Peptides against a protein of PDB entry 4M9S. Designs and how they scored, part 18

Target 1, 135 residues: chain A of PDB entry 4M9S
Amino acid sequence: SRGLVGVECITPYSYKSLAMALQRCVEVLSDEDRSALAFAVVMPPGVDIPVKLWSCVIPVDICSNEEEQLDDEVADRLKRLSKRGALLSGKRMPVLTFKIDHIIHMFLKHVVDAQTIANGISILEQRLLEIGNNN

## One batch from the design tools (peptide; made by RFdiffusion4, then SolubleMPNN)

Design b1_p10_8_s1 (from b1_p10_8, 7 letters changed)
Fold by OpenDDE base, seed 1:
Structure b1_p10_8_s1 (fold): chain B 135 residues (1-135), chain A 10 residues (1-10)
Amino acid sequence: as target 1 above (135 residues)
Amino acid sequence: SSFFDFSRVY
């Protein structure tokens, strides 16, 4: 699925219209998918990010401690987001990755709670350190 | 909504 590739906000009207559309998309999400979208704000926009890295920050409420199952659950959530309002773009080859577009990322920076953003960054930093130390 | 505050946009 494709994100909003090539879309840029050039006027205040365009920004408002896009924000309203995205708000509607967020409001109809499940709690789980909405949580996933909120934490997507900590990822750099325009970069194909492997599911493993997404799983570092996407909260999973009910799952086994098995990493594979966690990654599968995260992937399913991201897939749903990629099919809803072009919130993400997915790529299956060479590996499964998801990308947040700049315009969506900009939107999230404005509407996601500051504390959620701070927590997400802290969690990501911690998880990346753990991955780096184990390799 | 949880995690979101859209009043910041409007």
Scores: peptide ipSAE 0.466, ipTM 0.899, DockQ to the pose 0.521
Fold by OpenDDE base, seed 2:
Structure b1_p10_8_s1 (fold): chain B 135 residues (1-135), chain A 10 residues (1-10)
Amino acid sequence: as target 1 above (135 residues)
Amino acid sequence: SSFFDFSRVY
C-alpha cells in the first residue's frame, strides 16, 4: 500500500501512465467496491480516518440497520480496496482506520463525477453534524 | 462506470 508514497507526477507521460494503471484497477472492481472508492475522494488525503467516518459516506445497499453491521460492511469494502495496490492504506491498531494517499486522491478528483463529489461532501457534513448533536 | 469519467484525464 505504500508503493506510491513519494511518487510525483512530474511529466504528463508519468501522469497518463499512472492514470491508465489506476483506470484498469478501477474497472475490475465490483460495483460496490468501485462506489466506495469514488466516495473516498471526499476524505482528506494522508489522514488515517476511522471506519466510523468512512461509513458516513460509503454507500451500503444491503446491510442491517444496525450500526455495527454497517461499519463492518464498510470496513470489508475498504479492506478489499487496500489490497488493490495503493488505493488505500489500512491500519488496525490502535483503531481500524484507512487512509487515502495524495496521489490517489488527486487521481480521484479528476475522474470522479463532480456531482458525486459535491453530494459526498454534503452527506459527510450532514452526518457529522448529526453525530455531534447526538453526543 | 457510474461514478467515474476517465475521458477527463485523456
Scores: peptide ipSAE 0.466, ipTM 0.899, DockQ to the pose 0.546
Fold by OpenDDE base, seed 3:
Structure b1_p10_8_s1 (fold): chain B 135 residues (1-135), chain A 10 residues (1-10)
Amino acid sequence: as target 1 above (135 residues)
Amino acid sequence: SSFFDFSRVY
């Protein structure tokens, strides 16, 4: 079992300076975008993840029960986060995906509350099981 | 209720 040696991303920035900058970015987000960013912590860093999988964990308070509308709303939130610089990286082709970088992910693991992380992981696991059973 | 606790950074 080759333990994925977590590549400690050596940032040229001091952790403290990066954290302060990211804190400012988080503070100016809307409540919905801030919640989306919090739950991004459950995703593996450095991986282009399809919107469908993001929709499993990103909380949406007021949306139609239509799956397509849910994915669109999630995509819009992720797009806004990607426009805030280093928070997320979006890719449109061949499939719309979003990626969280290692540095941002490490920051989120440090500042997102433990209960939110645990809940997000549990929700993701449940949704993945549902998707797997429906194939 | 904030999902974030920045006190851990300082």
Scores: peptide ipSAE 0.467, ipTM 0.898, DockQ to the pose 0.503
Fold by OpenDDE base, seed 5:
Structure b1_p10_8_s1 (fold): chain B 135 residues (1-135), chain A 10 residues (1-10)
Amino acid sequence: as target 1 above (135 residues)
Amino acid sequence: SSFFDFSRVY
């Protein structure tokens, strides 16, 4: 399956406009939602990702140790982000998933600090290994 | 503690 490498050529003007819009959006987010948005950069763009996989990288400070509550909290954060412009797109059927837009993802790669990206990837890899070993 | 650096864009 040849992944549609859609070269979305963002013009510099579109990029600046998007950057300004995103900066304003980021500034008004809660700390929790801002953190969730930062770690969204580790997900592949244009792919419907199940909430369970999002929960592997989205940091949650407040939830009880119940896995079901963790997924619900993560889902709530992603839902809030999906209501903020074109940050995320959610689907409920057949399974609840969220997708990061290619343009948004491209921007996040430029503005999210390299250490956060590296940490997010490492955390995702570790959690995936744990899930794989438990099956 | 900011995850974002917009100075790389401007």
Scores: peptide ipSAE 0.469, ipTM 0.899, DockQ to the pose 0.512

Design b1_p10_8_s2 (from b1_p10_8, 6 letters changed)
Fold by OpenDDE base, seed 3:
Structure b1_p10_8_s2 (fold): chain B 135 residues (1-135), chain A 10 residues (1-10)
Amino acid sequence: as target 1 above (135 residues)
Amino acid sequence: SSFFDFSNVY
């Protein structure tokens, strides 16, 4: 099977080997895609997350503040990440969603700096509150 | 890199 689906037991050796491989995958990403991957750590693993929620945490440096354009840009980044091994998996139906696997999520928790994680969580919480208050 | 620390991988 594709990606990390076939991992039955993770020994310290296996973990280091997988982490080394994932490190190489991260290093070849563009700055924008690497940033998107870093903030993916704030999402729960194994859950199909709509692009709208990804847009709450994925930083967009070069684009209009129009919500539709932001969602499209985020979707493009997530699509590119989904093409890089098992970093993400996407679904088109019933709505466009992306999912991070548990092993990838564990890797990100290990290598993404603590300040970035804290900032991402704070931003997500703020955006969710704003969405909730507008409904 | 920018958001990543791989020092604990090795």
Scores: peptide ipSAE 0.449, ipTM 0.893, DockQ to the pose 0.544
Fold by OpenDDE base, seed 2:
Order: structure tokens, then C-alpha cells, then sequence
Structure b1_p10_8_s2 (fold): chain B 135 residues (1-135), chain A 10 residues (1-10)
């Protein structure tokens, strides 16, 4: 099965002002929020994605193995990112979802290291397969 | 920064 894939668009990284602003935003994040942002690159842009799917790729070190607690921790990280300009957009209704914009996604594709992207895709595919098989 | 490389942006 094929995992979630992004949509191509014109990259904004050639615009110095935007690139510098986003770089500064990334640099001031906590390690956990920065890692969450990095792995957001594996999600398709422009799609409202439930927290459950985000939890498939966002690393959580402190929470227990209880799924609900993991989702809560992931949601907290995504909420913090959504408060940092255009990094993410959150919706609470009808269900809690988060979306990455095309412009931010294209930026991430150019600044997140290739190994992280590859790992994130692999992890997402594995966990989606597990979810699908368990339903 | 961890996971990020901005060297190709500039």
C-alpha cells in the first residue's frame, strides 16, 4: 500500500524573507516541537488530518503506551505549532485535525534532511498498515 | 538544527 504523499507546488525557499522567517521560527522551537515539525513533511499538504494519523509519525518519548495519551501529547505539540504563524492550521470541529499548507510543506521538503523524510515515510507506511490490518 | 539543513536555502 502506498503511504500519504504531498502535492507539488512552486517552492517558496527562493524568497529570502520567507526562508529567514521560517528558519528563525524553527530555531526557537523546543526539541520536541521541532521534531514534530520536521516529520510534518510526510503529510500531504492542504488536507485536514486527524491527530490519530499525525501520531503515526510524530515521536513521543515521555507518554505511556496508551493511545489516548499519545494522541493528547501529539495534539499539544501540533497546537503549539499552529500558534507559530503559518506552520500549521488546526480545526476542532467536527473532529480535531491539523493541516500543513502547501507553501510550508514545500519549504520543509527542501530543509528537512533526506534521511528524516525517508524514515518518516517508512514509519508512516508501517503504522498505517498496522492500523488497516487491525480494523 | 536537528533534522534541518538550511544551507541549500541561501
Amino acid sequence: as target 1 above (135 residues)
Amino acid sequence: SSFFDFSNVY
Scores: peptide ipSAE 0.449, ipTM 0.891, DockQ to the pose 0.512
Fold by OpenDDE base, seed 1:
Structure b1_p10_8_s2 (fold): chain B 135 residues (1-135), chain A 10 residues (1-10)
Amino acid sequence: as target 1 above (135 residues)
Amino acid sequence: SSFFDFSNVY
């Protein structure tokens, strides 16, 4: 599924309407998918991000320590989010990626807890360094 | 809701 690509700015009225719609979308998510959506705020908007990088910040409660299983679980969550309104846009080729739109990212920055954002950024930075050092 | 605060939306 594809989100609302191309939206760069909105009026106060448009923001209110969109925020209300997105709030309802968040409220009907499972706890796991809602957590995944919260941490999506740390990703740069408008960029096709590989699942492996998403897995650096998406929390997984119950999963084996196998990298393959972790990526599969994260991919499933992101796929579900991509089917809920305009939350994410998925692309299968050439590599499975997901993208958060600018307007959705702006919404998340407004409603996600500041501490969650700070924690997510810290975790992402650390794990990216680890990936880079292993190459 | 956990992780989210919608009070400032309105």
Scores: peptide ipSAE 0.448, ipTM 0.892, DockQ to the pose 0.538
Fold by OpenDDE base, seed 5:
Structure b1_p10_8_s2 (fold): chain B 135 residues (1-135), chain A 10 residues (1-10)
Amino acid sequence: as target 1 above (135 residues)
Amino acid sequence: SSFFDFSNVY
């Protein structure tokens, strides 16, 4: 097994300990929050991303078709993830954004299914095109 | 229902 020993970053955690901790964290998430975390891999690390862009890729099956409600549901999921260790960091000003750090992103790239990554990128691209065409 | 594969983590 290759593991995460080859990651290029400085961390206070051993790579093996970090991977084990993150795996356990992922396993105890709800299905909805786990799905949101999986699709977070399509976002660039270290960038404060507005909730509107997160809503393009985070799957939401239960809430209404109102855009405002969709964004609120996505924001709630991301807020929960931000409270689960170092999975995400939120910023409220000047606008509500969430950021995935480099270490977590490298972990996700290693463990998220390749097909899920490809699908997430495709979905994001499609939604961005739709937004652009509607402006 | 899982998007994750941890087989190569360790």
Scores: peptide ipSAE 0.445, ipTM 0.888, DockQ to the pose 0.639; fails the geometry check

Design b1_p10_8_s3 (from b1_p10_8, 6 letters changed)
Fold by OpenDDE base, seed 3:
Structure b1_p10_8_s3 (fold): chain B 135 residues (1-135), chain A 10 residues (1-10)
Amino acid sequence: as target 1 above (135 residues)
Amino acid sequence: SPFFDFSNVY
């Protein structure tokens, strides 16, 4: 018996309440963490994504050109987001990964500007191609 | 925020 994952139809009221709560969460973030959260919209929801792939889309304004430092900075931002309610879920073993839940992803798709989404997807695609060509 | 637009939420 495939458990019917009951698509709880979020009523417009429930949606507005959730959106208001999440808006408040976004407003208290630092500029860096807020930027990271915006670009999280390009990741597939419900999937444990390794930090290496997050680093392909999370913008880092001031950091060393060393790849290890980039990954560490990205990881720190994602860790902070994971501590801000249910924005992200982190997993350390076997590999450090972060996951965005479906409900948060749906919210981000609604509120993140279209240009940011388009840019994030383009950047991710480019970086994935580069990684693929180097393997 | 430059990345977020909440105007369509309400």
Scores: peptide ipSAE 0.436, ipTM 0.893, DockQ to the pose 0.518
Fold by OpenDDE base, seed 4:
Structure b1_p10_8_s3 (fold): chain B 135 residues (1-135), chain A 10 residues (1-10)
Amino acid sequence: as target 1 above (135 residues)
Amino acid sequence: SPFFDFSNVY
């Protein structure tokens, strides 16, 4: 997917235009993909994040308790997002990862519900602690 | 379900 990486500064006009474009992208998403995009805001921008970590925060309502299926479902959602207006960028090798661009992340911080952001951060922190304690 | 509010951008 095409990232906006490298854009250091945008004018208010450019941002507004980009925001309008991104709004259209969000509006045409399915409910599940839209939810995934919302929770993507809790990830640090510009970092290739393994699917395993994405699965800690992306809500999945339709899957078994099998971790493999969870990761696959999350990956599918993230893949769809990566194809939709370059919302994410993915890498397959050596490990499947997804990255949110700084510009997209900045946009999400402004439009995603504050409670959703707070909840997502809390969930991520909890899951990371659990992973850390199990190692 | 998460909510998007675009009014903060404009």
Scores: peptide ipSAE 0.437, ipTM 0.896, DockQ to the pose 0.485
Fold by OpenDDE base, seed 1:
Structure b1_p10_8_s3 (fold): chain B 135 residues (1-135), chain A 10 residues (1-10)
Amino acid sequence: as target 1 above (135 residues)
Amino acid sequence: SPFFDFSNVY
């Protein structure tokens, strides 16, 4: 599903209404999907991000040591989020990617715990460095 | 939720 792509300006009223709707969406998520959504705040908004990069920050509680299985689990979570309101937008071609729009990202910056944001950024930076060094 | 704080939304 498409998110609210292209919306960059929100009135106070629109923000309040959207925030209430998004809060309800977050509250009905599973613990796993809710954690995935929280860490989506570290991604740049408006960019189609490959699943591999999402897997750098999305926490997975139980998976095999196979990287492929990790990516599949992450993809499933992101897919569920993309079907829940306007939380994410998925694209299958040319490569499977997910995008967070500016409005949702702004909401997350407002409601996600500051320590979670800081931790997520640190983890992403570290893992991106590792990926870069392995190429 | 341990990740979310909605107190500042309102």
Scores: peptide ipSAE 0.435, ipTM 0.893, DockQ to the pose 0.562
Fold by OpenDDE base, seed 5:
Structure b1_p10_8_s3 (fold): chain B 135 residues (1-135), chain A 10 residues (1-10)
Amino acid sequence: as target 1 above (135 residues)
Amino acid sequence: SPFFDFSNVY
């Protein structure tokens, strides 16, 4: 298959160099940060998403059951990802949000396992329903 | 990686 090189986008990087750079970036991440990046594929690109919604899909194995601590842990992971190239963009005002860029999202759609994507969407839908029912 | 497959990147 033509892979990512055949996808149309606007970037200052060549498609091959971008794909290679991103692959290397993914390979050097910690397991937990890599997992967070994988599930970022379920978010719409170019949208500032509140940390609360990110916490619905980012897997966290080591934390207390406190919701505040969960959000803080998720925020820390997203902050680390935002410091690695162009993986994510953070915004603090008016509320803490993170955004996945279109080109990164396009890359993730090509390399993240299809079952992982499907599972992530299902998990997000379930958590959103729970939030909606609790309001 | 359990989540990533780079076989179709190129």
Scores: peptide ipSAE 0.431, ipTM 0.890, DockQ to the pose 0.666

Design b1_p10_8_s4 (from b1_p10_8, 6 letters changed)
Fold by OpenDDE base, seed 3:
Structure b1_p10_8_s4 (fold): chain B 135 residues (1-135), chain A 10 residues (1-10)
Amino acid sequence: as target 1 above (135 residues)
Amino acid sequence: SKYFNFENVY
């Protein structure tokens, strides 16, 4: 398995039109896509992040012999999110990247459990160190 | 919450 152990979020009702729109967008997502969105909270907002980095934290159900397909599967999920309520923005050139907007990130920071966020960041840091040491 | 309860089972 790849990704975080689990995510717990609280989505309080908001009277703000933007927050309500985001809540509705999240509500209609599949479990897989919603999970991917939740884990986006560990990424820095406003930065074009390569798919390889996303694949460190986005949970994907693949077998060990299918690890080479991890980035493609993650990319597909992120693409779907980018087509729903502008939850993410994709950039194809020079390399495929995805960016979480500050507003969306702020929303996630308020609804995703704080301990889950902390754990996710730790996992990302650990995996980044491993990637760095292997280069 | 009803929207974001996930367990990474894989």
Scores: peptide ipSAE 0.018, ipTM 0.545, DockQ to the pose 0.105; fails the geometry check
Fold by OpenDDE base, seed 5:
Structure b1_p10_8_s4 (fold): chain B 135 residues (1-135), chain A 10 residues (1-10)
Amino acid sequence: as target 1 above (135 residues)
Amino acid sequence: SKYFNFENVY
């Protein structure tokens, strides 16, 4: 009984303290990087996701329709997020991927608007279908 | 932010 009560007390407190710290980290981000972080909530946590899939959900205003430029811009945003507060983890080999950790993902599920989550999922599903139909 | 509802953090 004492052990379970201790865990129940420690986990909410730790989460709350981490949430406050993460909130401060989010507030100092640029609008573009903050937007990218918000849409990271639609990705499965703990999985190395290729930049190509990130580019399906992260909104980017580019002058060119070149797919390579889109991926580069998305990668730059994700790299900045990986350097600030370890919000993401990047891996270059075998391909460039980014991963959201479970604890960060849990935070995002609490603070990102439900409508934003729903929209992000819909966009991802649509883009995945398009990619699947073109291959 | 239009993406974040910080009221849920507290």
Scores: peptide ipSAE 0.018, ipTM 0.542, DockQ to the pose 0.574
Fold by OpenDDE base, seed 4:
Structure b1_p10_8_s4 (fold): chain B 135 residues (1-135), chain A 10 residues (1-10)
Amino acid sequence: as target 1 above (135 residues)
Amino acid sequence: SKYFNFENVY
């Protein structure tokens, strides 16, 4: 799992306390949830993103190829992240969306492995192109 | 999706 590299605290944060708190929050996550959080870095901060789009980049090991199960599993992970230190903000109406805060996003840009970021961006770009072509 | 601005991804 090429998720969060050992969080070297290279945060440009003037708020050392916040960086430390975020590190602790990340460390207590399961490997799966931590991986999901890492890929949140590819999403634009401050934007309510539908679960369907999150499912394009969040790695999930599911036995079923059913898209509905994929979305549900992704949603569950994102919900857990939203409950743990408000790493994400969930919105249920009109559709289920999740948003990453600017501060959290900035943190992730510094602690997530560069290759993971690059891979996530590539995957997202590919999926967006596919969605765009199908519309 | 009307809830996702693709231009903000980049």
Scores: peptide ipSAE 0.007, ipTM 0.453, DockQ to the pose 0.029
Fold by OpenDDE base, seed 1:
Structure b1_p10_8_s4 (fold): chain B 135 residues (1-135), chain A 10 residues (1-10)
Amino acid sequence: as target 1 above (135 residues)
Amino acid sequence: SKYFNFENVY
């Protein structure tokens, strides 16, 4: 199935209107959900990413060290984001995954500070190395 | 927000 990567030509007008709409959506998020959204910028757009990989970069303050609780909390945050407009798209089968669209990713690249992006990339790289070494 | 700089959007 050739996924039609629709080249959405964003006109400057469409970009401005989208940016304004997205800004409003971000402003009403909780601090935790905003943090989760910010770190979505380090994920490749248009790819279904398993929750396990999201949990590598999304900051969660959990009192318990149980991985299952971490994944569940991350999944809940991503689900909330997916219900607020087109911030994320979720799929349950065959594995629970979430995808960030190109247009949202482009927005995040402009509004997320450089330090947050750098931190997210560093964290993801570190966690991926740890996963690879434990296998 | 400490993570978002909306001034860069405009």
Scores: peptide ipSAE 0.020, ipTM 0.548, DockQ to the pose 0.541

## One batch from the design tools (peptide; made by RFdiffusion4, then SolubleMPNN)

Design b1_p11_1_s1 (from b1_p11_1, 3 letters changed)
Fold by OpenDDE base, seed 2:
Structure b1_p11_1_s1 (fold): chain B 135 residues (1-135), chain A 11 residues (1-11)
Amino acid sequence: as target 1 above (135 residues)
Amino acid sequence: MPKPTILPVPP
């Protein structure tokens, strides 16, 4: 299975132009959608990630403790991000998944603070262990 | 959860 190692060598010029465009896209996000986008950096790029795994790291301030409502609110945030250019790519079948592109992920690695990245990874790891032990 | 900070894009 040939992994698409098609990271086109983004020239520094293409990167700067893309970074400026992405910065403008990020600036017009709501605080909630911007926070969801920031935590997308902890996901592996180019992988279709189920909403359930996104719900492990996307912060939601106002959901009832009902797990179903959490997944729906997370899905709505990710859907909004997917409508804003190339930020995310959604698939509906066989399961609702979202994918972060390598270019967007590379951008996020430069603009998201290192502590948020580290915390997001730690939270994801913990919640994956909890899911794995409950199965 | 700590609010993620998106930093200014480095110049």
Scores: peptide ipSAE 0.048, ipTM 0.701, DockQ to the pose 0.589
Fold by OpenDDE base, seed 5:
Structure b1_p11_1_s1 (fold): chain B 135 residues (1-135), chain A 11 residues (1-11)
Amino acid sequence: as target 1 above (135 residues)
Amino acid sequence: MPKPTILPVPP
């Protein structure tokens, strides 16, 4: 049975319509949730990413130095995004993860500033090295 | 081209 990996070849028209719909969804976000969505572009699409890795790149103004509160605040932001237009897909088991869809990722790659993408990648790489050295 | 929503780079 050939799994139809339906590469839905999103026609340029479907892309424009989706981009307009997504743009409207993004415009009604808070500045914090919109910033979190921007940094989602640094994650590989279609992969279930643990919240701990999202916390490496999602900007959070934390009033506390507790790592546990960082992951909770990041999880709440990602959960709000998952409820708005399916911008993300959350899974609770076996571990809390969030996934960006290929279509949403493609949209973000076109609308997020290139310097923001580059900075987000550099931050992720640095934080992954720090996590790897502390284990 | 979709107008880049300049998400402000946090300073």
Scores: peptide ipSAE 0.052, ipTM 0.723, DockQ to the pose 0.112
Fold by OpenDDE base, seed 4:
Structure b1_p11_1_s1 (fold): chain B 135 residues (1-135), chain A 11 residues (1-11)
Amino acid sequence: as target 1 above (135 residues)
Amino acid sequence: MPKPTILPVPP
């Protein structure tokens, strides 16, 4: 079974123009929303990811240990990002999910610090193992 | 190449 790795051949010109537009979008984000966007790089692109999995990696400074409040705050950050250009795509039904586009994900891979990416992946893997072992 | 915008590392 040949997995068509769709080589989206982004022309260097389209990439440069898009990167400049995305850079401007990132510069006007709050620090919190910009941090949430940075951690979106650890998610697989083109996949509808439920809010519960986003909450594993999106840094939220919540004084409450209530998982419900965590998911709500994460959802609000992701909703703000989805309203700013094409950063994320939200879907409400059947479950609230967010998806990062391949182009945005490729941009983030170039602009997010490598240690931040590595840490975010490690945190996601750990949290997924914890969720998987508790079910 | 556009200078990589340092997205803030979470503290």
Scores: peptide ipSAE 0.061, ipTM 0.743, DockQ to the pose 0.128
Fold by OpenDDE base, seed 1:
Structure b1_p11_1_s1 (fold): chain B 135 residues (1-135), chain A 11 residues (1-11)
Amino acid sequence: as target 1 above (135 residues)
Amino acid sequence: MPKPTILPVPP
């Protein structure tokens, strides 16, 4: 699907219509997929981000401490979101990546609570420091 | 982790 990458200027009417369409898409998500979408707000828009960085911020309740299972479950959530219209865009090659479009990211900044955004940024920063210190 | 709340867009 060619994402909304071509809309540089949304009229107030187009924004309201898009916000209503996105709200309806969010309402029919599972609690898990909705949580994954909310935490996508901490990612920079328009950047192809590897699943490993998504796994730093996407909340997963896994019974196993296996890091491989975490990345697989996160990838499955992101794949489901990518199938729901313009929510995410996935690439398989050379590495599995997902990106959030600028318009979806702007929507999330308005509908995700400020405390969840702040917590998600703090978690991402902590996990990036842990990855950087282990190399 | 606190459940992220996606607030409904006000009508």
Scores: peptide ipSAE 0.052, ipTM 0.708, DockQ to the pose 0.588

